# Designs tried in a protein design run: peptides against a protein of PDB entry 5LHZ. Part 106

Target 1, 78 residues: chain A of PDB entry 5LHZ
Amino acid sequence: QLLKSVFVKNVGWATQLTSGAVWVQFNDGSQLVVQAGVSSISYTSPNGQTTRYGENEKLPDYIKQKLQCLSSILLMFS

## One batch from the design tools (peptide; made by RFdiffusion4, then SolubleMPNN)

Design b2_p30_8_s4 (from b2_p30_8, 20 letters changed)
Fold by OpenDDE base, seed 2:
Structure b2_p30_8_s4 (fold): chain B 78 residues (1-78), chain A 30 residues (1-30)
Amino acid sequence: as target 1 above (78 residues)
Amino acid sequence: SSEEKEIEETRKLLEEIRKLLAELQEKNLA
């Protein structure tokens, strides 16, 4: 279930889910889902391909950049 | 190794994110 959605300038939309997850829809068409208590993250590329990444594997730089962006977004919520 | 450092940095980033999510969730319940 969707809890709250926030428009983030130059980024896209960030949505909090009742599950404890955050769903970010970036302007480039990609998506990122991170959830508290879940070790893996979900990234969907603009072409619609979804990849799950664990917290103990090397991530592509563009994914890390989006995670940094997400961290910044969450800090705004606090 | 450099890769190990990158993985560790990413892990710390994810830990921060998940911590913030947990705190946010608790605030939503309050």
Scores: peptide ipSAE 0.651, ipTM 0.902, DockQ to the pose 0.868
Fold by OpenDDE base, seed 4:
Structure b2_p30_8_s4 (fold): chain B 78 residues (1-78), chain A 30 residues (1-30)
Amino acid sequence: as target 1 above (78 residues)
Amino acid sequence: SSEEKEIEETRKLLEEIRKLLAELQEKNLA
């Protein structure tokens, strides 16, 4: 379930879930879900394809960039 | 190796994110 959604300038929307996850909907149409206690992350491309990535694999640069963006967003919430 | 270093850096980034998420979750329970 959704807890709270916030608009982030030049990024999109970030939503906190009751599960402890954060769901970011980027302006480019992609989505990213990261959750505390879960080793994998979920990325959905603009075309709707979803891919899960683990902690021990090399991530595409665009994914790392979005994770860096997410980190910045969460730091703003603190 | 270069790849191992990149993976480690990403892991550290994810760890930071998950830490922040956990902290936010604790605040929600308060």
Scores: peptide ipSAE 0.651, ipTM 0.902, DockQ to the pose 0.885
Fold by OpenDDE base, seed 1:
Structure b2_p30_8_s4 (fold): chain B 78 residues (1-78), chain A 30 residues (1-30)
Amino acid sequence: as target 1 above (78 residues)
Amino acid sequence: SSEEKEIEETRKLLEEIRKLLAELQEKNLA
């Protein structure tokens, strides 16, 4: 369930879930879900396709950039 | 290898994110 949502300028919306996960809805229509204690991340492209990535595989550069953005967002939440 | 280094850097980034998420969760429960 949703805990709270925050609008992030030039990025989109970031939502904290009661599970401890964060759900980011980017302006380009993509989505990213990361959760503490879970080794995989979930990325949904603008066309609606969802892919789960582990920590032992090379990620596309655009996803790494979104993760870097997420790190900055979480620092704002603190 | 170069790819191994990139994977390691991504892993470090993810660990940082997950640490922050855990801290936020504890803060929200307080």
Scores: peptide ipSAE 0.652, ipTM 0.902, DockQ to the pose 0.884
Fold by OpenDDE base, seed 3:
Structure b2_p30_8_s4 (fold): chain B 78 residues (1-78), chain A 30 residues (1-30)
Amino acid sequence: as target 1 above (78 residues)
Amino acid sequence: SSEEKEIEETRKLLEEIRKLLAELQEKNLA
């Protein structure tokens, strides 16, 4: 399922999945999964708790920051 | 409202991310 992984300095690892999703493993121990065609995102906190967020709800600032980071990573990818 | 604007901005961000993911997937299949 893993297509390829890229190390991002001061961020962590970003992995492309054959499903069309991206899996980011941040240095703080948190994880983020976003997939094309899926309206929800998955965030796993450093303590291992996973929460799904919809596209029409207010997100915590720390998650928005990680999404901004992911956007920058993907821009570098393409 | 301010919250509605925040939600909209986040939605736009997610749309951009998903667009980029789709483009990358197309490149992988090519």
Scores: peptide ipSAE 0.652, ipTM 0.902, DockQ to the pose 0.860

